# Peptides against a protein of PDB entry 4AID: the designs that were tried, part 216

Target 1, 242 residues: chain A of PDB entry 4AID
Amino acid sequence: FDIKRKTIEWGGKTLVLETGRIARQADGAVLATMGETVVLATAVFAKSQKPGQDFFPLTVNYQEKTFAAGKIPGGFFKREGRPSEKETLVSRLIDRPIRPLFVKGFKNEVQVVVTVLQHDLENDPDILGMVAASAALCLSGAPFMGPIGAARVGWVDGAYVLNPTLDEMKESKMDLVVAGTADAVMMVESEIQELSEEIVLGGVNFAHQQMQAVIDAIIDLAEHAAKEPFAFEPEDTDAIKA

## One batch from the design tools (peptide; made by RFdiffusion4, then SolubleMPNN)

Design b2_p29_7_s4 (from b2_p29_7, 10 letters changed)
Fold by OpenDDE base, seed 3:
Structure b2_p29_7_s4 (fold): chain B 242 residues (1-242), chain A 29 residues (1-29)
Amino acid sequence: as target 1 above (242 residues)
Amino acid sequence: SVEEALKEVVEKGLKIVEEKQKKRVPVYP
């Protein structure tokens, strides 16, 4: 198998992005590991638009599979067939920053699936899932203006913490999830306990600075493993306003 | 407010992306 791997140190943890082993039927597929948390992201896109398609049909599905449930907090009661509240939330966290990055006028079906394969009880698979989904899209050849990076920032003992563990998050006064491109913050979700605007904005800037290493790692992986770009010419929609 | 400041950060980022879309910046890869 032609396996490509990128490894970086990120927030005092080893991040591994791997492609070429699993899910070869997908347009892009990335196995991402941080600590002992492991996710598989797959990206699949249709090679034609459906007749009468008027909107961009992007579907993002984050899933914590039942085989990993014994290692996932609250995973023991997954009813087959409906996403949990967490799975629905994380699917939205992945969708929000990637949706604006598809080339305007692209209306082919796109499906992103992130599957949690292992959880270490320290590293949350949501951030790892965002990174893996970004990497899978960059490898796919889809008309996607990525990569995005993502980071969680905590505030513990008067300092920023990159991707705090689940135990560090109990002591954190901030849960700040940031996603963006190299030059743009595109999403912020925050739960904050009485922190100043300066500390919170500093947390966004800290996240955006720290995610550059992840963006660079996705770029390096894509340079070695991406498919040829899908030939897509957007219709000049701006010509109709004359 | 913190919420307004965060909205402004995201709105600025989305504008950067919109400008790139208008310029037809190459898709990566």
Scores: peptide ipSAE 0.611, ipTM 0.899, DockQ to the pose 0.864
Fold by OpenDDE base, seed 1:
Structure b2_p29_7_s4 (fold): chain B 242 residues (1-242), chain A 29 residues (1-29)
Amino acid sequence: as target 1 above (242 residues)
Amino acid sequence: SVEEALKEVVEKGLKIVEEKQKKRVPVYP
């Protein structure tokens, strides 16, 4: 197998992005690991537009498989066949920042699937899933103007904490999820307990700074493992009318 | 408000992306 791997230290944890071992039939596939939490992201896109397609048909599915449920908090209560509230939320967290980055006029079906394979009970798969989805899209050859990075920021004992553990989050006054490109914050989701605007905006800036290393890691992986770009030229009719 | 400030940050980011789309900036360097 031609396995490509990028490893970085990120927030005091080892982040590994790997491609070439699993899901080789996908356009892009990334196995991402942080601590002992493991996710598989796959990106698949149609090579043609459906007749009469008038919108961009992006589908993002985050899923925590039943085989991982024994290590996932609350996993014992998952009803088969319906996404949990968490799975629905994380699917949206991935969708929101990636959707605007597809080349305007691209209306081929795109499916991103993030599957939690392992959970360490410390590192939440959501941030890892966002990173893995970004990397998988970058490897796919789809007309995607990524990568995105992502980070969670906590506020513990009067300081910012990058990607707090599930236990550290119990003491956190902030759950701030940020995603963006190298130069743009594109998504913020936040749960905040009585913090100033200055602290929260500082948290966004902190997240955006900390995700640069992840963005660079995805770029480095893509330079060594990306498929040839899909030949797509947007129609001039889809140009933003000035 | 904090919510309004966060909205402005995201709106600014989305605008940057829209301007890149207009310029047809290559996806990868």
Scores: peptide ipSAE 0.611, ipTM 0.899, DockQ to the pose 0.773
Fold by OpenDDE base, seed 5:
Structure b2_p29_7_s4 (fold): chain B 242 residues (1-242), chain A 29 residues (1-29)
Amino acid sequence: as target 1 above (242 residues)
Amino acid sequence: SVEEALKEVVEKGLKIVEEKQKKRVPVYP
C-alpha cells in the first residue's frame, strides 16, 4: 500500500493527514486524526459536464455515524436517513469556504463526503472535517484553488485558545470558526458572549495565523500524493466580447 | 458592529479569490 502521511503539532495536539489506505475509488481521500477523533474525507468529481448544466453541482455531506453517538452524552440514536442539525451546519461550514475556490466555469459534479469514524469527546470533528475535506480536494486533481485551513478559537481566562476541547468550550466566551486560504479569510462563523470587536477580530487573525501550519501540511501531502490535475480549460468568456 | 466587521473581513477574502480566479494563477506552487 502506498500510504502517505503528514504529521504536525497543532495547538498542542497531533494532527495526522493520511492518504492511500482506504477509499481508493475516490478521486481524493484523506483520513485525518486529531487526538483520538478520526474523520474520513472523500472527494469525487465527474470527468464531464452534464448536458445543459447551468450551475456548479457541488454537494457536501458531513456525517456523524451512530458509532460515535454511543460515547457522546445525549447522543440519541440518530435515525438513519436525515442529517441532524449539527450535520447540516457542519456540511455548510465546509461548503462555504470551498465553493468559491473551484475554477470559474467548472460545472462537473463534485461530491465531498466527510464521515466521522471516531470521536474522543475532546476534539470536535467539525474542524478536522473541514481540514480533511480541503486535503481530499487538493489530492483529487479537481480544479480547486485550495487548500483551505480551518480553526476554532475560544476565549478562556482572557486568552485565545486554538481548537478548545469540548470541556474548555464550556468556559469559553467565544466560539469562533474561521476558514481561509493562505492569504484570504473565506468564512467566519461566531457565537460570542459580551466580547469587544477588537477581541473578536483579533480571534479571526489568530485563527488565520494558526491555520497556516495546516495549509502547509496539506500542500506537503499534495506534493507527494496528489493525482495529476484534471485537464480543464475554462471557456474564454473574454474572447466572445471582442 | 462585530457582525459588520466580520462581514467585511469575509468580503475582502472573497474579493482576493475572485481576483485570483481572473488571473488564472495556479494556487499550487
Scores: peptide ipSAE 0.609, ipTM 0.898, DockQ to the pose 0.810
Fold by OpenDDE base, seed 4:
Structure b2_p29_7_s4 (fold): chain B 242 residues (1-242), chain A 29 residues (1-29)
Amino acid sequence: as target 1 above (242 residues)
Amino acid sequence: SVEEALKEVVEKGLKIVEEKQKKRVPVYP
């Protein structure tokens, strides 16, 4: 098996991005690990557009499987067959920054699935899921203008903390999730307790700086493991307006 | 407000991506 792996130190934790072991039937598949939290991201795209397709059919599903749910906070309340509030939220957090990066005019079905395989009770799978989804798309050959990086920023004892643990987050005055490309912040989600605009904007900048290492790691993985780009030429929409 | 400032940051980012899309400049090197 041709297994490609990228490992970086990120916020005092080891981030591992791996491809080529599992989910080979997907267009892209990445196993991502941070601490002992493990996620599998898969990207699948249709090789043709459906007749009459007028919008871009992107589906993003983040899933915390029942076998992992016994180790996930609140997992005991997850009824089989309906996404939890957390799963719905994280699916949106992944969708928001990636959707604008697909080549304009691409209307083939795209499915991104992020599955939590293991949770260490310290590292939230959401950030890891965002990173893994980005990597899986970059490997897939889909017309995706990624990668994105993602980071969570806390504010603990008057300092920014990159990807705070669940325990550090209890002391944090900020839960700031940022996603973006190398040069653009694409998404911010924030819960803030009485912090100045300067601190919050500084947190966005801190997140964007810290995610560069992740973006570079995805690029390096893609250079070694990406499929050939899908041959897609956007229809010259300018020629139909004449 | 903090919310308005964050919105402006994201709007700026989205605009950068839209400009890249128009130029067909890959974000991927």
Scores: peptide ipSAE 0.610, ipTM 0.899, DockQ to the pose 0.787

Design b2_p29_8_s2 (from b2_p29_8, 12 letters changed)
Fold by OpenDDE base, seed 1:
Structure b2_p29_8_s2 (fold): chain B 242 residues (1-242), chain A 29 residues (1-29)
Amino acid sequence: as target 1 above (242 residues)
Amino acid sequence: PKYIVRRPSQELIKEMEEEVKKKVKELAK
């Protein structure tokens, strides 16, 4: 049983990234924990392209299992049917920053599944799910140009707050979710109330700075636990300009 | 094996930065 774990302190909370215990049949699998919120991310990719595949077939599914959802305030006993609005939104939130980071020309099927296993009622599993998905992809060997980090930024009492708790968010004038690589911000989503462009931009920069520790943690985990890179040669896009 | 970090193209980075700048301006209105 080869369990590899990376632990960091992040925003006053312990972030744990673990691989090797669960979902060994996946190309990549990461159990991520922050506080007592726990998510499992799995990444699976096809080793060949389907004939006639013209688009990149990435599917990202975020799921809050009923046993975890039963503790979540407003989490009605979701019958195993249709994704909730939250699950749909978070699936898109995870999809958006990772989709452009696959090597151009890669059109093999990729499936990312993020499952909430536990919720502590303080730490939202969406950010944790983004981090876990990034880590799972990096471990998988897929031609992914990650990792991405992610962060939520609040604005409470005239200051930025990294990954505010659900209770702190009630007092926040900003719900800013940022995802990016080490080098660049890839995605911003926010709900804001009466804040200047300067404060919002400052929040994006703050998020990008704070996510570097997560990116580094994923890299460290991958250096120890990643599968061999899938042999995929990018389309020589530079050769067409000659 | 040592994990090799793959980096996106500078073109992609520029596109994403422009989108982010646009989004930030939209949010602050």
Scores: peptide ipSAE 0.312, ipTM 0.865, DockQ to the pose 0.872
Fold by OpenDDE base, seed 5:
Structure b2_p29_8_s2 (fold): chain B 242 residues (1-242), chain A 29 residues (1-29)
Amino acid sequence: as target 1 above (242 residues)
Amino acid sequence: PKYIVRRPSQELIKEMEEEVKKKVKELAK
C-alpha cells in the first residue's frame, strides 16, 4: 500500500492525516486522528455536469457509527434511517465553509462523507471532521480553493484555549468554532456567556492563527498524494495563483 | 503531480470578511 502520512503537534495534541490505506474508490480519502478520536473523510465528484443543472450540487454528510455509540455522549440506539440532531448540525458546520470555495461555474455533483470511527470522549470529532473533509477535497483533484483549517476556541481563566477537551469546555465561557483558508476566515459559530466583542474578535484571530499549521499540513500531504487536477477552466474572474 | 493551491478571489474574501464581522457583532450583543 502506498500510504502517505502527515503528523503535527497541534494544541498540545498529535494530529495525524493519513491517505492510501482505505476508501481507495473515492476521489479523495483521509483518515484523521487527534488523540484517540478517529474520523474518515471521503470526497467523490462527478466527472460531468447533469443536463440542466443550474446550481452547485454539494452534499455533506457527517455520521457517527454505532460502534462508537457506547462512548458517544447522548448516543442512544439511533434508529436506522434519520440523522441525529448532532449529525445534522455538524454536517452543516462542515458544509458552510467549503461550499463557497469551489471554482465558480463548477456544477458537477460533489459528495463529502465524514464518518466517526472512534471517539475518545475528550476530542470532539466535529473539528477533526472539518479538517479531514478539507484534506480529502484537496487530494481529490476537484476544483476546490482550499484547504480550509478549523479550530474550536475556549475562554478559560481569562485565556484562549485551542480545541479544549469536553471537560475543559464545562469551565469555558466561550464555545467558538472558526473555519478559514490561509488568507481569510470563512465561518464563525459561537455560544458565549457575557463576553465582550473584543474577546470574541480576539478568539477569531487566535483560531485563524492556530489553524495555519493544519492548512500547511494538508498542503504538504496534497503535494505528495493528490490526484491530477480535474480539467476545469475557471471563469476569468478566478485567479488561480500558481 | 504537483499540487497547486487555488485561492479564492479578492471579492469572495471581502464578502466573507464582511459576513464574519457582522456575525461577531451580532454575537457580542
Scores: peptide ipSAE 0.307, ipTM 0.862, DockQ to the pose 0.859
Fold by OpenDDE base, seed 3:
Structure b2_p29_8_s2 (fold): chain B 242 residues (1-242), chain A 29 residues (1-29)
Amino acid sequence: as target 1 above (242 residues)
Amino acid sequence: PKYIVRRPSQELIKEMEEEVKKKVKELAK
């Protein structure tokens, strides 16, 4: 197996991005680990457009496996066949920042699947899933204008905390999820308790600064493991190749 | 071949920054 791995220290934790071990049939596949939380992201895209396709058919599916879910609070009642509320919300959270980053006019079917394989009860798999999905798309050869990074920011004892643990989040006055490229913030989602605009903006800036290390790690992995870029001509000049 | 980073347009960046700014103002109320 040709296994490529990138390891970084991120917010006092080790982030590992790995490809080449599993899901080799996908266009891109990344096993991402932070602490003992483990996710698999796969990206698959059609090599042709369906006749009459009028919209970009992107599907993002975040799933927590039942064997991992047995350790997750509320994970015991996964009825086969319907996503939980959490799975639906996280699927949207991953979809939002990546959807606008496909080259304009690309209408081939794209499927991103993020599967939680293990949960440590400290590191939430949603942020890790966003990072893994970004990496899988960059490896796939799809016309994706990534990578994106992602970060969660807490506000604990008057300070910003990068990717707070589930226990630290109980004391946090902010749950701020940020996703972006190297150059720009693409998405903000938050639950906050009466914080000033200044603190929230500071949190967005903190997140964007902290995710640069993740973006760089994905680029480094892609330089060593990405497939050949899919030959696609954009309809519009808006896609600048760097 | 070396991986080449694709970048979004400045127009898309500006649109996203405006949306983020709007969202931040909504949250801070």
Scores: peptide ipSAE 0.302, ipTM 0.859, DockQ to the pose 0.842
Fold by OpenDDE base, seed 2:
Structure b2_p29_8_s2 (fold): chain B 242 residues (1-242), chain A 29 residues (1-29)
Amino acid sequence: as target 1 above (242 residues)
Amino acid sequence: PKYIVRRPSQELIKEMEEEVKKKVKELAK
């Protein structure tokens, strides 16, 4: 197997992005690890548009499989066959920042699947899933204007904390999830307890600065492992190839 | 082949930044 791996230290945790070991039938596949939380992201896209396709058919599915559920907080309540509320919310968190980054006029089916394989009870798979999905899309050759990075920001003892642990989050006055490209913030979701606009904006900026290392890591992985770009000409000049 | 980073248009960036600014203001109220 031609395995490519990128490893960085990120917020005091080891982030590993790996491709080439599993899910080789996908257009892009990334095994991502942060601490001991492990996710598999796969990206598959159709090589042609369906006749009469009028919208961009992107589907994003985040899944916490039963084999990982024995270590996932709240995993005991999964009814087989329906997504949990968490799985639905995280699927939307991944979808929102990536959907606008497909080249205008691209209407081929795209499916992104993120599967939680392991949970360390410290690192939430949502952030890791966002990073892994971004990496898988960049490796796939799809006309995606990524990578995106993602980060969670806490506010603990009057300071910003990058990707707080589940225990640190209990002491946090902020749960801020940010996603963006190198150049721009694309998405913000937050639950905030009585914080000033200045602190929230500072948190967004902090997240965007801290995710640059992840964006660079995805680019480095893609330079060594990406498929040839799918030949697609945009209808409009909206896609500047850098 | 060398990976080529595709960048979104400045128009899309501006739209997303405006949405983010709106969201931040909504969260801080």
Scores: peptide ipSAE 0.308, ipTM 0.862, DockQ to the pose 0.874

Design b2_p29_8_s3 (from b2_p29_8, 14 letters changed)
Fold by OpenDDE base, seed 4:
Structure b2_p29_8_s3 (fold): chain B 242 residues (1-242), chain A 29 residues (1-29)
Amino acid sequence: as target 1 above (242 residues)
Amino acid sequence: AKYIERRPPEELIRERAEEVRRKVRELAK
């Protein structure tokens, strides 16, 4: 197996991005690890558009499998079937920043699946899932204008904290999730307790700065392990309706 | 490299930056 791995120190933790060992049948597949939290992201895209396809058919599915459920906070034995509220929210959290980053006019089916394999009770798999999904898309050859990075920012004792642990989050006045490209913030979600615009904006900027190392790590992995880019030329027809 | 960097259009960057600024103002108290 041609296993490629990128390891970085990120927020005082080791982030590992690995490809080539698992899910080789996918267009892109990344095993991402932070602490002892482990996620598998897979990206699959159709090589043709369906006849009559009028919208971009992107599906993002974040899932916490039953084998990991015994280690997930609030994870009772999930019956296989309907996503939990958390799984639905995290699926949307991953979808929102990546959806606008597909080349305009691309209407082939894209499926991103993020599976939590292990949870350490300290590192939330949502951020790791966003990073892994981004990496899997970059490896796939799909016409994706990524990578995205992601970060969670806390506000603890008057300071920004990158990717606070679940315990540190209990003391945080902010749960700020940011996703972006190297050049642009693409998504912000936040729960905040009476913080100024200056502090929140500073948190967005802090997150965007801190995710650059992750973006660079994904690029480095992609340079070594990406599939050939899918040949896609946007149809010129959308330029004539201005 | 097999990987080709694709940048999002400047219009999308601007739109997202405006959305983020709006959201920050809505969140902040």
Scores: peptide ipSAE 0.448, ipTM 0.908, DockQ to the pose 0.838
Fold by OpenDDE base, seed 1:
Structure b2_p29_8_s3 (fold): chain B 242 residues (1-242), chain A 29 residues (1-29)
Amino acid sequence: as target 1 above (242 residues)
Amino acid sequence: AKYIERRPPEELIRERAEEVRRKVRELAK
């Protein structure tokens, strides 16, 4: 087994990114751990485009398995065979920042699957799932212009809090999820309670700053464990303006 | 092989920055 692992301290918690132990048949596979929350992200992409494919066929599926549901608040509401509201929302949360980051003209099928394996009841697997999906894509060799990082920002007692626990979130006036690359914020989603634009913008900037360590960790992992890049050259769109 | 860093086009970065700014203004209202 060629197991590669990157460990960082992030927001006062240990983040572990591991590859090579599980799902080796995928193009990329990452086991990500924060506290005792554990997710597996897999990325698979087709090596050819389907005839007549006119759009980029990306699918993102976030799943919390029933074996983990016994440790997940509200896990009793999971009907077998349909994604929960949370699973649907988190799938979209992962999809939105990564979809624009595929090289223009790439229309091969891409499937990202994030599976929650363990939940500690403190660390939400959504942010961890975003990070793991990003890492899996970077390892896959797909023409992905990542990595992305992600962070949740709370506003507690007049201060920003990175990745607040589920208990800390009860006291938070903000649930701000940010995803971005090293250079750019790609997505913002938030629920807020009567906060100024200045505080929200400050939260976005705080998130973007704090996710750099995660981006760097994904790059370091990819430098040591990524597959050969898929040979894809974007069609020169500049040749049509001449 | 070495990991190949790919950067998003500046046009995409700008578009996303505008969307983010819009979203922040919408949230703060």
Scores: peptide ipSAE 0.444, ipTM 0.907, DockQ to the pose 0.916
Fold by OpenDDE base, seed 3:
Structure b2_p29_8_s3 (fold): chain B 242 residues (1-242), chain A 29 residues (1-29)
Amino acid sequence: as target 1 above (242 residues)
Amino acid sequence: AKYIERRPPEELIRERAEEVRRKVRELAK
């Protein structure tokens, strides 16, 4: 197997991005590990548009495997078929920052699947899933204007904490999830307890700064392992104004 | 090179920055 791996230290934890071992039938596939939490992201895209396709058909599915569910807080043995509330929310969390980053006019079907393989009870697989999905898309050759990074920021004892553990989050006055490119913040989701605008903005900036190492790691992996770019030209929007 | 860097349009960056600033102001109230 031609396995490519990037390893970085990130927020006092080891982040590993790996490709080439699993899901080789996908256009892009990344096994991502942080601590002992492990996710598999796959990206698949159609090589042609369906006749009459008028919208961009992106589907993002975050899934927690039943064998991991025994380690997930509140995870019950789910019967196959309906996503939980958590799976639905995390699927949207991954979808939101990536959807606007496809080249305009691209209407080929895209499927991103993020599967939680292992949970360590410290590192939430949602952030790791966002990172893995971004990496899988960059490897796929799809006309994606990524990578994105992602980070969670807590506010504990008057300080920002990068990717707080589930236990640290109990003491946090902020649950701030940020996703962005190297140059731009693309999405913010947060639950906060009576914090100033200055603290929240500082948290967004902190997240965006801290995710640069992840973005660089995805780029390094893609330079070594990406497929040939899919030949796609953006729709010339200037031609419609004439 | 197998990887081609693609950058989002400046208009999208600006729109998202405005949305983020709005969201932060809504959260801090």
Scores: peptide ipSAE 0.427, ipTM 0.902, DockQ to the pose 0.827
Fold by OpenDDE base, seed 2:
Structure b2_p29_8_s3 (fold): chain B 242 residues (1-242), chain A 29 residues (1-29)
Amino acid sequence: as target 1 above (242 residues)
Amino acid sequence: AKYIERRPPEELIRERAEEVRRKVRELAK
């Protein structure tokens, strides 16, 4: 197996991005680990557009495996065959920042699947899933204008906390999820308790700064392990205004 | 294989920055 691995320290935790061991049939596949939380992201894209395809057919599926569900809070209620509310929300959370980052005019089918393999009860798989999905897309050769990074920011005892544990989040006045590229914030979702606009803006900036190390780690992994870029030219949008 | 960095168009960056600023203002109300 040609295994490539990138390891960084991120928010006082070890982040590992690995490719080449699992899901080799995908266009991109990344095993991501933070603490003892483990996710597998796979990216697959069609090499041609379907006849009559008029929209970009992106699907993002976040799922927690049944064997991991015995350790996941709320995992006891998985009826086989329907996504949980959490799985639906996290799938949308991953979809939102990546969807606009595909080259305009690309209408080939793209499927991103994020699977939680292990949960440590400290590190939420959603942030790790966003990072892993970004990395898998960058490795795939798809016409994706990433990577994105992601971060959760808490506000605990008057300070920003990067990727707070589930226990630290109980004391946090903010649950702020940010996704972005190197140059731009692409998405913000948050629940806040009576915080000033200044603190929230500071949290967005803190998240964007802290995710740069993750973006750099994805780029480094992609430089060593990415597939050949899919040959795609963007639609000339100037030709429609003439 | 050569990784090719692709950057989002400036128009998309600007649109997202405006959306983020709007969202932050909505959250702080």
Scores: peptide ipSAE 0.444, ipTM 0.907, DockQ to the pose 0.885

